# Peptides against a protein of PDB entry 1IK9, part 135

Target 1, 211 residues: chain A of PDB entry 1IK9
Amino acid sequence: MERKISRIHLVSEPSITHFLQVSWEKTLESGFVITLTDGHSAWTGTVSESEISQEADDMAMEKGKYVGELRKALLSGAGPADVYTFNFSKESCYFFFEKNLKDVSFRLGSFNLEKVENPAEVIRELICYCLDTIAENQAKNEHLQKENERLLRDWNDVQGRFEKCVSAKEALETDLYKRFILVLNEKKTKIRSLHNKLLNAAQEREKDIKQ
Target 2, 207 residues: chain A of PDB entry 1IK9 as posed
Amino acid sequence: MERKISRIHLVSEPSITHFLQVSWEKTLESGFVITLTDGHSAWTGTVSESEISQEADDMAMEKGKYVGELRKALLSADVYTFNFSKESAYFFFEKNLKDVSFRLGSFNLEKVENPAEVIRELIAYALDTIAENQAKNEHLQKENERLLRDWNDVQGRFEKAVSAKEALETDLYKRFILVLNEKKTKIRSLHNKLLNAAQEREKDIKQ
Target 3, 195 residues: chain B of PDB entry 1IK9 as posed
Amino acid sequence: MERKISRIHLVSEPSITHFLQVSWEKTLESGFVITLTDGHSAWTGTVSESEISQEADDMAMEKGKYVGELRKALLSVYTFNFSKESAYFFFEKNLKDVSFRLGSFNLEKVENPAEVIRELIAYALDTIAENQAKNEHLQKENERLLRDWNDVQGRFEKAVSAKEALETDLYKRFILVLNEKKTKIRSLHNKLLNA

## One batch from the design tools (peptide; made by RFdiffusion4, then SolubleMPNN)

Design b2_p19_1_s1 (from b2_p19_1, 11 letters changed)
Fold by OpenDDE base, seed 3:
Parts: structure tokens; sequence; C-alpha cells
Structure b2_p19_1_s1 (fold): chain B 211 residues (1-211), chain C 211 residues (1-211), chain A 19 residues (1-19)
């Protein structure tokens, strides 16, 4: 089961923050349980997949688009743009919400809720879920932080090896060229010595012919 | 102001989860506000730095050690070892907690609480704080996740450059040796050719002398 | 012989290049 709690303002009680909990199985489209609380009273209703389909049909809206609007209204809370307006009658237990656009407002959905006999239990369970979610998110944060620190160490280690490899390549090239120059100079000296011996031998032969 | 909410079980009502909120400025030692709720009623008390010092003195405990025990009891909740036992009388509004060790139990602290007239407001604010904390932790998780993904890319980029540098070093060494061998072989061929010319010149001179 | 000294110098030289 997935769950989302959002804060909402009711048009009838705009000074009192209400909490809207939605609980669903895998997808919101498969139906959901809605719970409304003001921190004293609680109201709950179950919305089936068939009711979601019927509301979409009554609105002449494609089901996936309708569910997408339900998701924005019920799971995101009223964003700072007040695009969704929530209404609830404590007397009739009728909950409805509207989408407000610049030129057009329309009812997006309506649910009959039932007043919970023991609201304190629902409120305690809601607070427990919030505390569990905080603990899970904290554990995830600590894990991600440790992983970041590991990745940064691993990056520094590879960077240091790379810099050493670059320096070692340049040093190797320089050393090989120095050795090669020494070697070539020895061979050039031997070639010059052999040419001088050949010139001397030719000059001695020319002297022996001239007696 | 810092805040921590924990779930506790009262000895008088072990079947009902209670929520203990502690709010403090910078350090718990500087004093704190304690709020207890069962999701229907709420009770609040303020504990000053002077009261914390007095409780430590009355216990004959060093202040820093006493504050350390308060932090474990009030901010960690009862851990799975039930080391801390919480007691509350709704009639007297007297809250006290004990540390239970294997051979010794002792009262760690006691507070007079006042019943809140509007518990729904305290409960709503507590739920709001939980939802804000969830949102902050989610934003931090998303940031840390993106940073992990960045660090992993940066690591892969440096690793790939390092591997290319290693391969380029080995290729450079091999290429330089091949070039050196070619130039050396040319010089060796020239030396051998000059030696053969010297031997031929010596053999011709020996013929001219015998002639 | 001068050839054996030259072959030794060439081998010492190849060894200096390989070291």
Amino acid sequence: as target 1 above (211 residues)
Amino acid sequence: as target 1 above (211 residues)
Amino acid sequence: SEEEEEEKEEKEFENKLKA
C-alpha cells in the first residue's frame, strides 16, 4: 500500500489546516482510501476503481487524464497557485474539490466520507506514519551521504593515479630520448673514426706509388 | 529552535501510543519545551536551564551526564531495550521517567505539565512539522542522489582518461624502441660497410708489397 | 681480434639500450 499525507485548506474553514491522507494499492486508479482530519475529528471514505471510472465518464474526461488530475489534487496538496479548492461539509460528510483555472472552474471530484468514531486512533496512526517516513528518509540520507563520501575518495584516488601516469609518461619519453642520443653519438663517433682510417690508408697508398 | 518528536508508551496506558515533542534552543541544556499528546489531548511544560541544573544536583549527577541521559530518554524515544520508562498522570499532570538498568531503576526526571485548552492546534502544528520535515528530507535525498550521479560520472571520466594514459604510455615506449632499433640498424650497417672497405684496402696493400 | 672487441662493444651497447 502507498500513502500520501498533504495539508489542505477547506473553503469553509480557511484558518484551520486540514490533513488529507490518501492510501492506495500500486496505482491511484485502482481505488483509494481518503482520510480527512483537523487534529480533533477524522472522516474516512473509500473510492473504488469503478467510482473513479464513473466520475471520469460523468466529466466526459479520459480516465488517465482524470486520474492525473486526482493525483495532482490529492497527493501534491494545493500548490502555491491554489489551483485546487477543497470543500467539506461536516454535517453532510460531503467532500468535493474544484480545479480553478483563469477563466474556468470545474468540480474535479466528490466523495462521501464517514465520521470516524475514534479519531484519536486515526490521528495517532497518521503521526506514526509521519515519524516512520522521517526515520526512513533519514536512514536514506545517511546512506547517500556515506556513498557520496566514498565516491569522492574513489575519484581523488583515480585522479592522483592519472596525474602520476601523465608525469611518468613525460619522464619516460624524456629518458628514452636521452638514452637514444647517447647511443647515436657513440655510433656517429665510430663511423667518423672508420672514415679517418680509410682516408689515412688511401694517403699512404698514394705515397707508396710516388719512388 | 530545534525539535524532536518521538513515540513513547506510558506505563498507565501501554496500549495507546503517545507522542513526546521536545523543542529547545541550540542545546537541550539551555532548557526545553515538552509536549505530550495521545492524538486527542495535549499537555505542555517548559523546563528551564535552572531546573535542569537543580534536577542534576538533586540526583548528585554531573550536569553534562544528566543532560546526556535526558537527550537519550526524550529525543531518542524508548529504544527497543525499554531502558526508559515513562509515566504520566492525567489528573495531576505529573510526568516522570525512569532509567531501568538490570539491577537498578531510578527516576531520571520529572515535569509538571499543563493541559492544553486547544489540543487540536498543537496536534495540527505537530503534523505540519512532520510534513515539513518529510519535504526537507526528500529534497535533501534528491540533491544527494543527483550529486552521487555526478560523482559517478566524474569518476568514470577520470578512470577512462587514466586507462587511456596507461595504454598511451605503453604504446609510446614500444614506438620509441622500434624507431631507435631502425636508426641503430642503419648505423650498424654503415659501420660494417666501412670495416669491409678497410679490410679490402689492407688486402690490396699486401698484394702490392708481394708484388 | 678487433672484430671481437667491436661485437662486445655492440652487445654492451644493446644492453645499455635495453636496461
Scores: peptide ipSAE 0.025, ipTM 0.830, DockQ to the pose 0.065
Fold by OpenDDE base, seed 5:
Structure b2_p19_1_s1 (fold): chain B 211 residues (1-211), chain C 211 residues (1-211), chain A 19 residues (1-19)
Amino acid sequence: as target 1 above (211 residues)
Amino acid sequence: as target 1 above (211 residues)
Amino acid sequence: SEEEEEEKEEKEFENKLKA
């Protein structure tokens, strides 16, 4: 089961933060349980897949689009101000909500809730879920922080090896060319010396033929 | 102000999860506010720096060590089972807790609480704090995840450049040596050819002198 | 001449070493 808790303001009690819990199996489209609390009382209702389909049909909205609007209204938490208006009567246990656009407000959904006999148990379970979620998120954050520190070290190590490899490549090229030029110049000097000896020998032979 | 919420089990009500909130300014040693709730009722007390000092003296414990034990008892949340035992009387509003070691249990602290007139407001504020903490931790988690993904990409990019640099260095060394050997062999061949021409010229001159 | 071709090859090689 998945769940989301959101704070909402009711039109009837705008000064009192209410908490809206939505719980569902696999997908919100398959139905959900809605729980409302003010920290003293709690009210719960179950919405079936058939009711979601009927509400979509009554609105003349495609089911996937309607479920997308339900997800934004009921699961987004503190969204932008005034986009969704929530209404609840503690006497009738009737809950409904509206989407407020610039030019049009329309009812997005309505549910009958039942007053919970033991609201303290619902509130305790809700606080437990919040504390568990905090602990899980803290453990994930600590893990990600340690992994980021590892990745940063590994990056710095490879970067330093890369810079050394670049410098070593340039140094190797420069050193090999310098050594090559030295050996080549020695061979050129030896070739020139041998040519001069050949020219001198030819000049001496031409002198010996001329007596 | 800093705060921590923990779930605790009371000796008097072991089947009912209670929530212990501790709030403090800068340091726990400077004093704190303690709030207990069962999701229906709430009780609050204030502990001064002087009371913390007096409790440390009454225990014959060094203040820093005592505050360290208070921090473990009141802020650690669900610690290892049975290390701290919590007691509360709803009639007397007397709260006390004990540290249970293998061979010795001792009272670690005791506080008088007052019943809150509007527990719903305290519970709503506590749930708000939990939801805010969840949202902050989710934002931190998303940031760390994005940074992790960035660092992993940056590492892969540098690793790929480093491997290319290593291969390019080896290829450069191999290519430069091959080219050098070719030119060196040509110059060695030329030197050998010139030496042979010099030997032939010397042999011809010796024939001409004998002729 | 063979000497002019070798001087040309040496210059081409020196140019490849300076590039």
Scores: peptide ipSAE 0.022, ipTM 0.830, DockQ to the pose 0.057; fails the geometry check
Fold by OpenDDE base, seed 2:
Structure b2_p19_1_s1 (fold): chain B 211 residues (1-211), chain C 211 residues (1-211), chain A 19 residues (1-19)
Amino acid sequence: as target 1 above (211 residues)
Amino acid sequence: as target 1 above (211 residues)
Amino acid sequence: SEEEEEEKEEKEFENKLKA
């Protein structure tokens, strides 16, 4: 079961933060449980897949688009203030919400809720879920932080090896060229020495021909 | 102001999860506000720096060690079950907690709480803090996840450059040696040719002398 | 001269080594 808790403001009680809990299986389209609380009282209602389909049809809205709007209204928490208005009558237990567009406001959905006999249990369970979610998110944060530190070390190690490889490549090239020039110069010196010996031998032969 | 909310079980009400909120400035040693709730009622007390010092002295415990134990008891949440036991009398508003060691249990601290007149406000504020903490932790998780993905890309890029640098170093060495061997062989061939010319010139001169 | 051709071939070869 998936769950989302959101802060909402009721038009009837704008100074009192209310909490809207929505619980569902896999998708909101299959139905959901809605719970409202003010920290003292609680109200709960179940919305079926058939009710969601009927509300979409009554609105002349495609079901997937309607469920997308329900998800934004009920799960996104307080989005940018004023896009969704929430209304609840404690007397009739009727909950409805409206989408406020620039030039049009329309009712997006309505639910009959029932007053919970033991609201303290619902509130305790809601706080437990919040504390569990905090603990899970903290554990995930600590894990991601340790992974970041690992990845940063691994990056620094490879970067340092890469810089050493670049420097070693340049040093190798420089050393190989220096060694090559030394050997080449020795061979050039030997060639010049052999040419001088040939010139001397030719000059001696020209002297021997001239008696 | 720093805050921690913990689940606790009271010895007097073991089937009802209670919530212990502790609020402090910088360090618990400077004093703290303790709030207890069962999701219907709330109780609050203020513990001063002087009371903490007196409790440490009465226990014959060094203040920093005592504050360390308070932090474990009051902020760590439900640590491993049974290390700390919590007691509260709704009649006397007396809250006390004990540390259970293998062979010794001792009272670690005690506070007089006052019943809150509007517990719903305290509960709403507690839920608001939980939802804010969840939102902050989610934003931090998303940031750390994006950083992990960045660091992983950066690591892969440097690793790929490093592997290319290693391969380029080996290719450079191989190419330079091949080029060097070609030049060296040409110079060796020229030296051999010049030696043969010298031998021929010496043989011709020996013929001219016999002639 | 044969020496000038050899010096030219050596320079062409040194250039091929530096290229």
Scores: peptide ipSAE 0.025, ipTM 0.830, DockQ to the pose 0.060; fails the geometry check
Fold by OpenDDE base, seed 4:
Structure b2_p19_1_s1 (fold): chain B 211 residues (1-211), chain C 211 residues (1-211), chain A 19 residues (1-19)
Amino acid sequence: as target 1 above (211 residues)
Amino acid sequence: as target 1 above (211 residues)
Amino acid sequence: SEEEEEEKEEKEFENKLKA
């Protein structure tokens, strides 16, 4: 089961934050349980896949698009644009919500809820779910933080090896060129010395031919 | 203000999860507000720094150690060892908690609470705090996840540069040695050629003298 | 001279080593 709790404001009770819990299996399209509470009373309704399909048909909306709007309305809470307006009658237990566009508001969905006999159990379970979610998210945060610190160490280690490799490459190039120049100069000196010996031998032979 | 909500079980109501909220400024030692709820009723008490000091003195416990035990009892909830037992009388509004050691249970602290007139406000505010904490922790998780993905990319980039640097160093060494060997072999060939010319010139001169 | 050709070949080679 997946669950989302959001805070909403009812048009009838704008001073009192309400909590909207939606619970579903795998996908919201297969139906869901909606629970509304003010922290004292609670109301619950079950919405079937058939009802979701009927509401989409009644709206002349494609089912996937309709479910996408339900997801935004019921799971995201009142987004920053107040695109969704929530209404509830405690007398009729009728819950409905509207999508507010620039020039048009239209009813997106409606549900008959039932008053919960023991709202304290629903509220306690809701708080338990919130506390469990906090604990799970904290454990995930601590894990991600430790991984972040590990990755940063690993990055620093590779960076330090890379810098050493660059320096070692430059040192190798410089050393090889220095060694090469030394050996080359020795060979050039030997060649020059041998040429001078050949020139001297030729000059001596030319003197010996001239008696 | 710092706040922690925990679930507790009261000895008087073991079937009903209660919620213990503790709110404090900077440190628990400076005092705190304790709120207890069952999801229907709420009770609140204020504990002063003076009361904490007096409770520590009455227990003959060092204040820092006592505050350390308060932190474990009141902020950690019932830890997995059930080291802390919570008691509350709805009639007297008296809250007390005990530390259970292997051979001794002792009262760690006690507070007079007051019944909240509008418990729904306290419950709504508590749920709001839980939802806010969930949202903050989710945002931190998403941030840490993005940072981890960044650090992993940065690590892969440096690792790839390091591997290229290693390969480039080996290639440079191999290329420089090949070039050097070619030049050295040419110079060795010239030296050998010049030596042969000198030997031939010496042999011709020795023939001319015998002639 | 043979020496000037050798110096020219050496300079061409030094230039090829620096390239």
Scores: peptide ipSAE 0.024, ipTM 0.830, DockQ to the pose 0.060

Design b2_p19_1_s2 (from b2_p19_1, 12 letters changed)
Fold by OpenDDE base, seed 1:
Structure b2_p19_1_s2 (fold): chain B 211 residues (1-211), chain C 211 residues (1-211), chain A 19 residues (1-19)
Amino acid sequence: as target 1 above (211 residues)
Amino acid sequence: as target 1 above (211 residues)
Amino acid sequence: SEEKKEEEEEKKFEEKLLS
């Protein structure tokens, strides 16, 4: 079961933060349980897949698009853009929400809720879920932090080995060329010496022919 | 201001999860505000630095050690080891907690709380803080995850460059040696050819003298 | 004699290059 708790402001009580809990199985489209609380009272309703489909049809909206709007409205809270307006009557237990665009507001959905007899239990469970989520996210963050610190060390170690390998390659090339030039110069000197000996021998023979 | 919310079980109401909020400035030792709630009622008290010091003295415990025990009791919740037992009387608003060791239980601290007139506001603020903490931790988690993925790529890139550098060093060494051997062998052949010409010229001159 | 020593030093250098 997936769950999301968001803060909302009701048009009727704009000074009091309300909390909207939505719980569903795999997809919001399969239906969901909606719970509203003001920290003292709670109201719960179940929305079926058939009700979601009927609201999409009544709006002449494609179901996937409608569910996409439901997800933005119910799971995001009223984002800072006030794109979604929430209304609830404590007397009728009727919850409805509107999407506000520049020139048009339209009702996105409406649900009958029931007042919870023991709101303290719902509120305690909601707080427990928040504390569990905090603990899980903290454990994930500590794990990711330790992994990032490991990866940074491993990166620095490989980078340092790479730089040493580059320097060692350049040093090897330079050393091999220096050694090669020495040996090659010795061979060139030997060739020049032998050539001069051959020229001298030819000049001596040409002198011996000229008596 | 630092804040921690924990779940506790009261000895008087072991079936009902209570929430213990502790708020302090920089160090718990400087004093703290304690808030207890059951999701319907709330109770708040302020604990001064002087009260913390007095409780440490009354226990004949060093202040830093005592604050260390307070931190474990009040900020960790009752960990799964039931090392800390929490007691609260709704009638007297007296909160006290004990440390349970194998053969000894002792009172660690006691506080007078006051019943909050508007518990819904305290509960709403507590839920808001939990939701803010979740959002902050999620944003940190997403950031750390993206950084982790970056570091993994960067590590793989440097590792692949390092392996290519090792292979390129070995290939360079092998190629340079092959080229050097070819050039040296040409020079050795030229030296042998010149030496043979010198030997032939010497043999011809020795024949001309015998003639 | 000297030429053989130079060839042996050259072989040792080639061996020390090849080692």
Scores: peptide ipSAE 0.026, ipTM 0.832, DockQ to the pose 0.058
Fold by OpenDDE base, seed 2:
Structure b2_p19_1_s2 (fold): chain B 211 residues (1-211), chain C 211 residues (1-211), chain A 19 residues (1-19)
Amino acid sequence: as target 1 above (211 residues)
Amino acid sequence: as target 1 above (211 residues)
Amino acid sequence: SEEKKEEEEEKKFEEKLLS
């Protein structure tokens, strides 16, 4: 089961932060359980897949688009854009929310909630879920941090080996060329010496022919 | 101000998870505020640096070691080792905790708490802090994940460049040696040809002298 | 002969280039 807790402000009680818990299986479209609390009282309602489908049809909205709006309203929390207005009557236990666009406001959904007899259990469970989520996220952070440090070491090690390989390649090329030039110069000197010996021998023979 | 929330079990109410909030400035040694809640009622107390020092002295414990025990008891939560036992009387508002060792149990500390008149505000603020901590930890996780993905790409890129550099070094060495051998062989052939010409010229001169 | 000595030195140099 998936769960999201968000803080909301009710139009009737704007000074009191309320908490909206939504729980569902795989997709919000299959239905969900909604819980509202003010830290003293709690209210719970169940929304079925059929109610979601009916609400989408009544709105003349495609179901996937409607579920997308429900996700933004109920799971994203009040993002900094007050696009969603939440209303709750403690007397009727009627919860509804509206989408406020520039030129149009419309009801996005409505739920009948029931007052929980033991709100302290719901509040304790909600706090437990928050603490468990914090612990899980801390463990993930510690793991990712250790992995980050490992990857950075491994990168530095390979980078240092790469730089050494580049330098060693340039050094090898330079050394091989120096050695080759030495051998070539020796061979060139020997060729020049042999040519001079041939020229001298030819000049001596030309002198011997001229007696 | 630093804060930690932990779940604890009271000896008097073992079936009801309680939440222990501790807040402090920089170090627990400078004093702290403790808040206990069951999700319906809340109790708060302030512990001064002087009380911590006095409790350490009364225990004949070094202050740094005592503060280390306070951190383990009050901030670590009930880790899976039930080394710390928590006691609270709702009647006297007296909170105390014991360290349970194999052969010795001893009181580690005690606090007088006061019942909060509006526990719902304390509970709402506690839930808000949990939700804010979750959001901050999620943002850190997303950042670390993106950084790990970057570091892994950068590692793969450098590793691939390193492997190419190694292969290019070996190929360079092999190619240079092949080219050098070809040029040296041409020079050797020219030296041999010049030697043969010198030998022939010497033999012709020896014939001309015999002649 | 001096030629054989030079060929041996040349071989040793080639061996040192190839080593």
Scores: peptide ipSAE 0.028, ipTM 0.832, DockQ to the pose 0.060; fails the geometry check
Fold by OpenDDE base, seed 4:
Structure b2_p19_1_s2 (fold): chain B 211 residues (1-211), chain C 211 residues (1-211), chain A 19 residues (1-19)
Amino acid sequence: as target 1 above (211 residues)
Amino acid sequence: as target 1 above (211 residues)
Amino acid sequence: SEEKKEEEEEKKFEEKLLS
């Protein structure tokens, strides 16, 4: 089961933060349970896949697009753009929400809720879920932090090896060229010396032929 | 202000999860506000630095050690070892907690709480704090995840550059040695050819003298 | 012909060594 809690403001009680809990299995399209609370009272309703399909048809909206709007309205909470307005009557237990566009507000969905007999149990379970989620997220954060510190060490180690490899390549090239020039110059000197000896021997032979 | 919410079980109501909120500034030693709730009622008390000091003295415990035990009892919640037992009387509003050691349980601290007139506001604010903490932890998690993915890419990039540097070093060494050997072998061949020409010239001169 | 190619490669290598 997936679950999301958001804070909402009701048009009827704008000074009192309400909490909207939505619980579903795999996809919101398959239906969900909605719970509303003010921290004292709670109201719950079950929304079926057939109701979601009917609301999409009544809206003349494609079901996937409608479910996408439900996800934004009910799971994201009131985003900073107040695109969604929430209404609830405690007397009728009727919950409805509207999408506010620039020139048009329209009802996106409506649900009949039932008042929970023991709201304290629903509130306690909601707080437990929040605390469990905090603990899970903290454990994930500690794990990711340790992994980041590991990856940073591993990066520094490879970077240091890479820099040493670059320097060792340049040093190797420089050393090989220096050694080569020394040996090559020695060979060039020997060749020049041997040519001079041949020239001298030829000059001596030409002198010996001329008595 | 720092704040921690934990779930606790009261000895008087073991079937009902209670929530213990502790709020403090900088250090728990400077005093704290304790709030207890069952999701319907709430009770709050303020504990001063002087009360903490007095409780430490009455316990014959060093203050830093006592505050360390308070931190474990009140901020960690009931850890899995049930080292801390919580008691509360709704009639007297008296809260006390015990440390359970193998053969000895002792009272670690006690507080007079006051019943909150509007518990729904305290509960709503507590849920808001939980939701804010979830959102902050999720944002930190997403940031750490993106940083982890960045560090992994950067590591792979440096590793790939390092491997290319190693291969390029080996290729450079091999290429330079091959080129050097070719040039040196040519010079050695020229030296050998010139020596043979000198030897032949000397042998011809020795024939001309015998002739 | 091969000796001339080696001499040209040697000259190119000497030029690269002297640069």
Scores: peptide ipSAE 0.024, ipTM 0.831, DockQ to the pose 0.054; fails the geometry check
Fold by OpenDDE base, seed 5:
Structure b2_p19_1_s2 (fold): chain B 211 residues (1-211), chain C 211 residues (1-211), chain A 19 residues (1-19)
Amino acid sequence: as target 1 above (211 residues)
Amino acid sequence: as target 1 above (211 residues)
Amino acid sequence: SEEKKEEEEEKKFEEKLLS
């Protein structure tokens, strides 16, 4: 089962933060359990897949689009723009919410809730879930931090090897060319010396023919 | 102000998870506010730096060691080993806790609490703090995940450049030596040719002298 | 003999370049 807790403001009690818990199996489309609390009282209701389908049909909205709006309203929490208005009557246990756009306000859904007999148990379970989620997220943060520190070290090590490889390639090229020029110059000097010996031998032979 | 919420089991109510909130300024040694709740009622008490010092003296424990034990008892939550036992009387509002070692059990601290008139406000604030902490930790997790993915890409890019640099260095060395040997062999062939011309010229001169 | 010594020194120098 997946769950999300959000803080909401009710139109009837705008000064009192309420908490909305939504719990579902696999997908929100398959139905969900909604729980509302003010930290003293709690109310719960179950919404079936058939009710979600009926609400989508009653709105003349495609089911996938309707579920997308439900997800934004019930799971995203109150974003800073009051796009979703929440209403609840503690007397009738009727919960409904509206989407407020600039030019259009419309009811997005309505559910009958039941007052929980032992709200303290629901509140304790909700706090337990929050503390578990904090612990899991802290462990994940510590893991990701250690992995980032490892990856940064590994990057610095490879970067340092790469820079050494570049410098070693340039040094190798320079050294090989210097050595090549030295040997080539020795061979050129030997060729010049042998040519001079040939010229001298030819001049001496021409002297010997001229007696 | 720093705060920590932990779940605890009271000796008087072992089947009911209680929540212990500790709030402090800068250091736990400077004093703290302790809040206990069962999800219906709440109790709060303030512990001063002087009370912490007095409790350390009464225990004949060094203050730094005592504060270290307080931190483990009150901030670490119930670890799986019941090293810390918590006691609370809802009638007297007296809270005390004990450290249970194999060979020694001793009272680690005791505080008078006061029943909160509006426990719902304390519970709502506690849930708000949990939800804020979840949101902050989620944002940190998303940041660390994106940074991890960046560092992994950057590592793969440098690793691929390094491997190309190694291969290019080996290829450069091999190519330079091949080219060098070709030019040297041409010069050696020219030297051999010039030596043969010198030998032939010397043999012809020796024939001309005999002639 | 001197030409063979020069060829051996050249070979040693080539070996020292190839090493």
Scores: peptide ipSAE 0.028, ipTM 0.831, DockQ to the pose 0.060

